# Designs tried in a protein design run: peptides against a protein of PDB entry 9GMZ. Part 65

Target 1, 343 residues: chain A of PDB entry 9GMZ
Amino acid sequence: TGFPLELLTRPATERLAYFENYTVAHPRLKEVYEILMRTIAEPAGASFIFVYGASGVGKTTLRLRVEQKLTELALPKLESDRARVPVVGIEAIAPESRYFNWKEYYTRALITLEEPLIDHKFDYGVRGISRDNFGKINVESKVVAPALRRALENALIHRHPDVFFVDEAQHFGKVASGYKLQDQLDCLKSLANMTGILHCLLGTYELLTFRNLSGQLSRRSVDIHFRRYCADSPEDVQAFKSVLLTFQQHLPLAETPNLVDHWEYFYERTLGCIGTLKDWLKRVLSDALDREATTITLKDLQKRALSVAQCQKMFKEIQEGERQLSETEADVQNLRSALGLGA

## One batch from the design tools (peptide; made by RFdiffusion4, then SolubleMPNN)

Design b1_p12_2_s4 (from b1_p12_2, 7 letters changed)
Fold by OpenDDE base, seed 2:
Structure b1_p12_2_s4 (fold): chain B 343 residues (1-343), chain A 12 residues (1-12)
Amino acid sequence: as target 1 above (343 residues)
Amino acid sequence: SRMLAAERRLAA
């Protein structure tokens, strides 16, 4: 158990890449992974999956692991169906303007779906969409959003991914009015319905606003809460310590650092978010490798830690999200009680 | 727990 010792003789870039690619299979990640994989395999009429949790909880890691697994599972089928893409994942970009740029979204989605390596070339039926000499999709500026949507719909139908991932999907909610958010949700719903492709939106607790806007989406969605570890739970504390233990064993350094003894400090500066923890350790590892250090110290950790002010801000955002979930659960309970259903 | 106190301080 631990990193391959041969890494100690390898370049810093390779040592860092090892740690970057390493994933701790911690309980919360495993739980949400299993739920997500099961839901993708058997959507049961769902058109959407919502994965919500704190920033830095590990949603991107979850997505990447699922994408990897879906790709692996699809390999036998891809030999016979060269048109198929097993999975597609994009990151929603925060709009620079008050309005979500659908043209850019469709363009990015289309470019991501229509990777250069795909053998089966498709005519999008849209003037101004072409492939370069490397097979990369080029979208001319003259192509309008409705045409890009049709191109994406056709591409999704023909490529037939098991799921379409949208990471940082809370950025859809950053529109000035609830009306615009509803229009965006209706647009996404229409895309999912027209293509028959399951959409998975990953994001912060701001995604909970999407639940409240459409009772119809609620009927066709599966919700997955990616929880952080909480210091008030002994089980969560032990899980968090176990993650620290695993990370310290997988830091490609000559001397294993003692991270576990500093678990309270790690918790204070990550709020129980394993993604935040991993990113912190990556920064510290990079620094250690740059100076050819044999280990990392508390001072090294402190140098790359999030500030108390950053942690306070993040914690407020987490508390607000957790509060909203608790209210929703209470509302469901109240609704059940009002309906004469047992709590 | 000491950690709960820390979280409370972060929330304040």
Scores: peptide ipSAE 0.023, ipTM 0.642, DockQ to the pose 0.807
Fold by OpenDDE base, seed 4:
Structure b1_p12_2_s4 (fold): chain B 343 residues (1-343), chain A 12 residues (1-12)
Amino acid sequence: as target 1 above (343 residues)
Amino acid sequence: SRMLAAERRLAA
């Protein structure tokens, strides 16, 4: 089934919002979703889940879908347990400085965890943390990072989410000159251990460098690779074409554009990343709606496409990440062979 | 009130 035909008579803002909120359930997303949901339900003593993949592969979409599902599953229990939050998700921000801002991270985490409508209000015992008349958390500038950390630890313990999501988690790797990336990992480990809350870090392949620096995390982490679609795989090409077919059916335009016939061009400019594809189509749809166009043309696509230079840069970053993963997999096999465990 | 917060998370 395509988009609701009633949208053709609705304002451009509603048409765009429909497409923005639409998610294609493509095979890689479904696979990673099922693995992630299972791992959250049965962490088996893991304190961390690492979800890594190319920029624009759809990690944020994955997170949002898991958050929605965990919230839905928790609804019947939330009536009786008025203190519990089923899931919390934040995006790590790239610091303006070369240093990750822990104070800002803790503040954002607290604000996100402590929704205004939560019935059971918790006192964090930290001066300068208050709730406004609307129940929103306010953190005064004088509150220092160690105090915010303690407040977050207490809040996480009290609210007991099934998982704490951190999107764009590669930003934890942005450390000051002279500080070790290991110290950032130890800080995160300490937070997970002190709270007993499962942490899921989603990020680019830069997250692998972060993951590999801690041999201790290997025992307490689950790794999930969110792969892009590869043009050298017939199955992946077919899946990518199927995504294009689904998107063309869900573009709220009078005439259905033929995106599938241009699959090679879409692949060239997205590198098999469905998030990049969706964002491109959003921009093109917005332009088409602004012009009251009946369809999308190749010229419309070309106008909003990533440049060849941008695609080349992104592809190099992807290839380096995929190479590092393949080496790690080979190292595991070599280790097994060296241990006399059959490959 | 909590159902409203959970519903908001589902709608986002």
Scores: peptide ipSAE 0.009, ipTM 0.406, DockQ to the pose 0.014
Fold by OpenDDE base, seed 1:
Structure b1_p12_2_s4 (fold): chain B 343 residues (1-343), chain A 12 residues (1-12)
Amino acid sequence: as target 1 above (343 residues)
Amino acid sequence: SRMLAAERRLAA
């Protein structure tokens, strides 16, 4: 079934919002979703989940869908436990300096965890943390990072989310030295251990560096590779075409555009990343709605496409990440062979 | 009954 036809009579803002909120349940997303949900339900002593994949593969969409599902599943329990937050998700910010801003991280985490509408307020044991009249957390500038950490630890323990998501987690790796990266990982590990809360780090292939640096994290982590669709796989091509068909049906336009016939062009400019595809189509849809167009054309698509140079850069980054994973898999296989374990 | 914060998140 396509979009609700009633949208054609609605304002452009509602039509755009419909498409923005629409999620194609494509095979890779479903697979990663199922693995992630299972791992959250049964972490088996893991303290970390790493979800890595290309920029624009759909990690944010995955996170949002998992957050939604965990919230839905928790609703019956939340009636009796009003202090609980079922899930919390933040985005790590790229440091402006050579050092990760832990104070800002803890502040954002605390603000996100402490939803304004939560009925049970507690004392964080830290002076300079308060709630405003709207229930929003306010952190005074005088509050230092160690105090914010303690407040966050207490909040995580009290709210007891099933998982704490950190999106764009590769930004933890933006440190001047490998030693400082280890210290950051140890800090995250300590936070997870002190709170007993499972952490899920979502990011680019740069997250693989974290696994290589901390043998201790590797022992307590689950890895999930969110793969793009590859043009050399007939199955992946078919899945990508099916995504295009679904998006085609869910663009709230009077005339259904033929996206599938241009699948190669879509693949060329998205590298098989569905998030990149969706963002491209959102821009094109917005333009079409602004001019009250009945459909979108190839020219409309071309106007909002990533440049060849952008795609080439993104592709190099993807290839490097995929290569590193392939080498790691080969190393595991070599290790197994060396141990006399069958393939 | 005040809608739970979680319910409001789902309704948004």
Scores: peptide ipSAE 0.038, ipTM 0.686, DockQ to the pose 0.012
Fold by OpenDDE base, seed 5:
Structure b1_p12_2_s4 (fold): chain B 343 residues (1-343), chain A 12 residues (1-12)
Amino acid sequence: as target 1 above (343 residues)
Amino acid sequence: SRMLAAERRLAA
């Protein structure tokens, strides 16, 4: 099953939007989705979920799909509990400075949680936080971080989401000189404990460094590794080819491009990261639609590919993360052996 | 019936 053929007569904007909104349910995404959904439903005393993987592996897509599903599942209950927000998701911003901006984080979290259309407007007791005529939260510049934290805590308690998502969570690791990364983790832990809300931090492998610094978080956290597809695994190669096949069927072009035959080139320039692949194809599709092209060529692909230098840098970062995880797995095996539990 | 904020997110 491919794209709806009627799209070929539709504007380029609709054709591009179709592809942008299309999600390939690839094996790694499905696996992580199922684990994450199960963990959210039954956290078993966990306060945190860590989802880590390569940049461009599809963590944001995972988050959005889980947010959608949790919203769907909550709908019957939301009729009676109009104050509830089933899920909230934000992206942590890379600070312009050398330290994480908590004020900005709390502001964005509060704005995202306090949807304009929510019927029950709650006063969180913080002067300088208001709603406009459209119900949008406005935070005055004078509001300090501790006050925003209290507002967010009250909001989270009142709205009681099943999970609070923070994408690009590796940015919490950006601490000023002399501050401990542990203090950032303790701050997050305190927020989770005070609200009783499960937090899910999604990020790159840099999130591992952050996670490993807090022995207290490790006891109350579930780890989910969102792996890329590896070329050394025949199963992963087949899955990657299947994703290419699906994408070529869902590119709203008059002639189906042959992506699968170029799988090695796609792998070389995406490192097995499906998000990177989708973004690449989106750029190429946009160019093709602008030219009213009937198909995508290799030259079109090459024009929008990541450079070899970019791929080499990304690959180095991936290898370091995968190495850290492999060492951890070896440590687990050594611990099991030392405990007499076997391999 | 005003569509819930959650329903609107699903329809978007």
Scores: peptide ipSAE 0.037, ipTM 0.709, DockQ to the pose 0.012

Design b1_p12_3_s1 (from b1_p12_3, 8 letters changed)
Fold by OpenDDE base, seed 5:
Structure b1_p12_3_s1 (fold): chain B 343 residues (1-343), chain A 12 residues (1-12)
Amino acid sequence: as target 1 above (343 residues)
Amino acid sequence: MEKIREQIEKAR
């Protein structure tokens, strides 16, 4: 079990693309995938799903796997309903300014939703939104954010996706001084309510701030914690070693590198985040392929590792997020006990 | 996205 040996005769670009497209089905990814798929199938009146976890834990990989599966499941229905889009996935962009750019968000969402290949040209009733000869949406600079929102609402209603994914959703929390984070949440809530489309926000532990701000959102949201692997858990250490073993088998090199023997160093520089691990190995693989190297050495790993200072910063952010969650769980247990509800 | 487009195209 490993990479196709034929890749060893292929260009470096094809070898790198193979590894980039390869996904390890690790226990935490599988668990969160199953919960997310079940929640999308049976939202039980929820309007939001929050998927939160450390930066580099693998949230984007989770999203892409769910998008693929929802598309596969929708294929038989798309033959009868040519207007339907099964799933929409976008990444929220970090604003250059201290303000979240709603105009850019709505434009990107609309462009992603309106694939050129959709036969039913929907007229959004908004002047300055057109399709080019290739069916690509063009949004004129004069179109204002409220008009783009109405266009997106109409498009979401017409296309009726099972879920709307927003990756890096912590960027909605970037509000300048004087604006309320509550106004951003109310805007998102209104979009979900007006369209009837389930929204899934994926992001860092900064998404926990959204949970605390609105008791009404908490009643209409499902929370999914995408945990990292912890070195204090023997089961988590074994899962992390198994991921390293799988990656070493899927690096398209002539000699299989021994990554597992260096598991502590990999853990130190990834904090148990599999996305961070994959990105690190991708950089090291690229360097090895450029040099026509037969394998990867510890020295090659060290050249592309995150610095100790970067890891320390990331670890502080993780610890704060995990602490907030543990306190919330303890508070719920204390509240249940105080109410005479058994644990 | 590109693979999803290809699958949607093949289903049409």
Scores: peptide ipSAE 0.007, ipTM 0.424, DockQ to the pose 0.013; fails the geometry check
Fold by OpenDDE base, seed 2:
Structure b1_p12_3_s1 (fold): chain B 343 residues (1-343), chain A 12 residues (1-12)
Amino acid sequence: as target 1 above (343 residues)
Amino acid sequence: MEKIREQIEKAR
């Protein structure tokens, strides 16, 4: 089934919005989605979930789909418990300085958790936190990070989300020393422990450094690797071609473009990352709609492709991340062998 | 590029 044909008579903005909101249910996304949903439902004493994978693999899409599903599942309970928020999700910002801004993090988390539309307004007893006439949280500049932390702890306890999502969580790792990174992880661990709220950190392979630095986090965390599609796997190539086929059917154009015949070019310029592919196609679709084009050509694709230099850089980062994961698996086997546990 | 091409060639 392709896009709704009535979109061809709609404004370019609606046609673009359709494609932007469309999600391909590809095998890796489905697998990680099922693991993540199960882990949120049954955390088994875990305080953290780490979801790591290449930039542009689709982690934000995964988060948004899980947030949507958790909200849908909670709706019947939210009618009776008007104080509850089923899920909260934020994106970590890259620090402007060499130090992570905890004040900004707590402020953004609190603002996201205390949505204007929530019926049950709660005062957390922190001076300089107020609501505007629209019910939006306002935090005065005089409020210090420890007070914001207490407000967030109280908010998380009171609203009791099933999970707290932090997207782009590798930005916590942008600190000048390993010690400061550990202190940041201990701070996050303390927040999770004090609130009893499960935290899910989504990020690049740089997030693996967080797992390796804290043996205590490793004991209380679940790891989920969101893999790209690999060209050396026939099954992965077939899955990638199937994604291209689905996207070509869901581009709201008068003539269906043939993307599948160019699968090698798409793979070369996306490295098997479906988010990168979708973002590329969004740019190309926008250009086509602006020109009132009937279809997309190879020239249109080439105009918006990532450069060879960008792809080479991204591929090196992916290979290093995949290598680190393979070493960790080998270390576990070596440990088992050293303990006299058979392989 | 060479390593990416090698992966694509192995998929052929």
Scores: peptide ipSAE 0.034, ipTM 0.751, DockQ to the pose 0.868
Fold by OpenDDE base, seed 1:
Structure b1_p12_3_s1 (fold): chain B 343 residues (1-343), chain A 12 residues (1-12)
Amino acid sequence: as target 1 above (343 residues)
Amino acid sequence: MEKIREQIEKAR
């Protein structure tokens, strides 16, 4: 079934919002979703989940769908436990300096965890953390990072989320020295251990550096590879075409555009990344709605496509990440073979 | 671009 036909009589803002909120349940998203949900339910002593994948593969969409599902599953318990938050999700910020801003990280985590609608006032035990008249957390500039950490630890223990999500987590690795990177990992490990809260780090293939730096984290982590669709796989090509078919049915336009016939061009400019595809179609839809157009043309697509240079850069980054994963998988196989466990 | 095109051509 396509979009609700009633949308054709609605304002452009509602038509665009429909498409923005629409999620194609494609095979890779479903697979990673099921693995992630299972791992959150049964972490088996893991303190970390790592979700690796290309930029624009759909990691943020995955996070939001898991957050939604965990919230829905927690609703019956939230009626009895008003202090509980089912899930917390933040985005890590790229450091402006050679140092990660932990003060900003802890502040954002506290603000996200302490939604205004939570009736239970929690004493953070830290001077300079307060709630405003709207219940929003205010952190005074004088509050130092170690105090914010203690406040976050106490808040995480009290609210007891099933998982703590950190999106764009590769930003923890953007520090100039290997020692500082280890200190960052030890800081995250300590936070997870002290709170007992499972952490899920989502990011690019740059997160693989975290896996290699700590043999102790590898023992307490689950790795999930969110793969793109590959043109060398007939199954992946068919899945990608099916995503295009679904998107063309869910574009709220008077005439259904034929996206599937242009699948090669869509693949060339998205590299099999569905998030990149959705963002592209969103830009093109916005332009079409602004012009009151009945459909989307190839010229409209070309106007909002990523440049060849952008695609080449993204493809190099993907190939390097896929290479590093393949080497790690080969190393595991070699280790298994050397141990006599077979491949 | 050539490598991406080669992948697309192999999928034909």
Scores: peptide ipSAE 0.038, ipTM 0.761, DockQ to the pose 0.847
Fold by OpenDDE base, seed 4:
Structure b1_p12_3_s1 (fold): chain B 343 residues (1-343), chain A 12 residues (1-12)
Amino acid sequence: as target 1 above (343 residues)
Amino acid sequence: MEKIREQIEKAR
């Protein structure tokens, strides 16, 4: 079934919002979703989940769908436990400086964790953190990063989420010259250990550096690779075409565009990343709605496509990440063979 | 398929 036809009589803002909120349930998203939901339900002593994949593969969409589902599942229990937050999700910000801003991270985490509907009498144990009558957290400029960390630890313990999501987590890798990435990992590990809260870090293949640096994190982490669709796999090509077919049916335009006939061009400019595809189509839809157009043309697509140079850069980053994972899989097979367990 | 492979190879 396509979009609701009634949208054609609605304002451009409602038509765009429909497409923005629409999620294609494609095979890779469904697979990673099921693995992630199962791992959150049964962490088996894991303190971390790493979800890594190409930029624009759909990690943020995955996070938001899991957050929604965990909230829905928790609703019956939240009536009896008013202190609990079922899930918390933040996006790590790229620092303006060369170094990750922990003060900003802790502040944003506190603000996101403390929803207005929760008991207003939470004591953060830190002077200069207050909550107004509307439940909004105010952090005074004098509050230092170690104090904000203690406040976040106390808040996470008190609110006891099933998982703490950090999107764009590769930004933790932005450390000062002379500081080791290990110190950032030890900081995150300490936060997870002190709170007892499962942390899920979502990011690019740069997260593989975190896996390789800590043999202790590897024992307490679950790794989830969110793969793109590959043009060398017939099954992946069919899945990608099926996504295009679904998107063309859900573009709220008077005439359904034929996206599937241009699948090679879409693949060339998205590298099989469905998030990149959705963002591209969103930009093109916005332009079409602004012009009151009845459909989307190839020329409209070309106007908002990533450049060949951008795609080449993104592809090199993907190939390096996929190579590192392939080497790790080969190393595991070699280790198993050396142990007599078979490949 | 071949054009995509060729473009992917040129992107290497």
Scores: peptide ipSAE 0.054, ipTM 0.644, DockQ to the pose 0.135

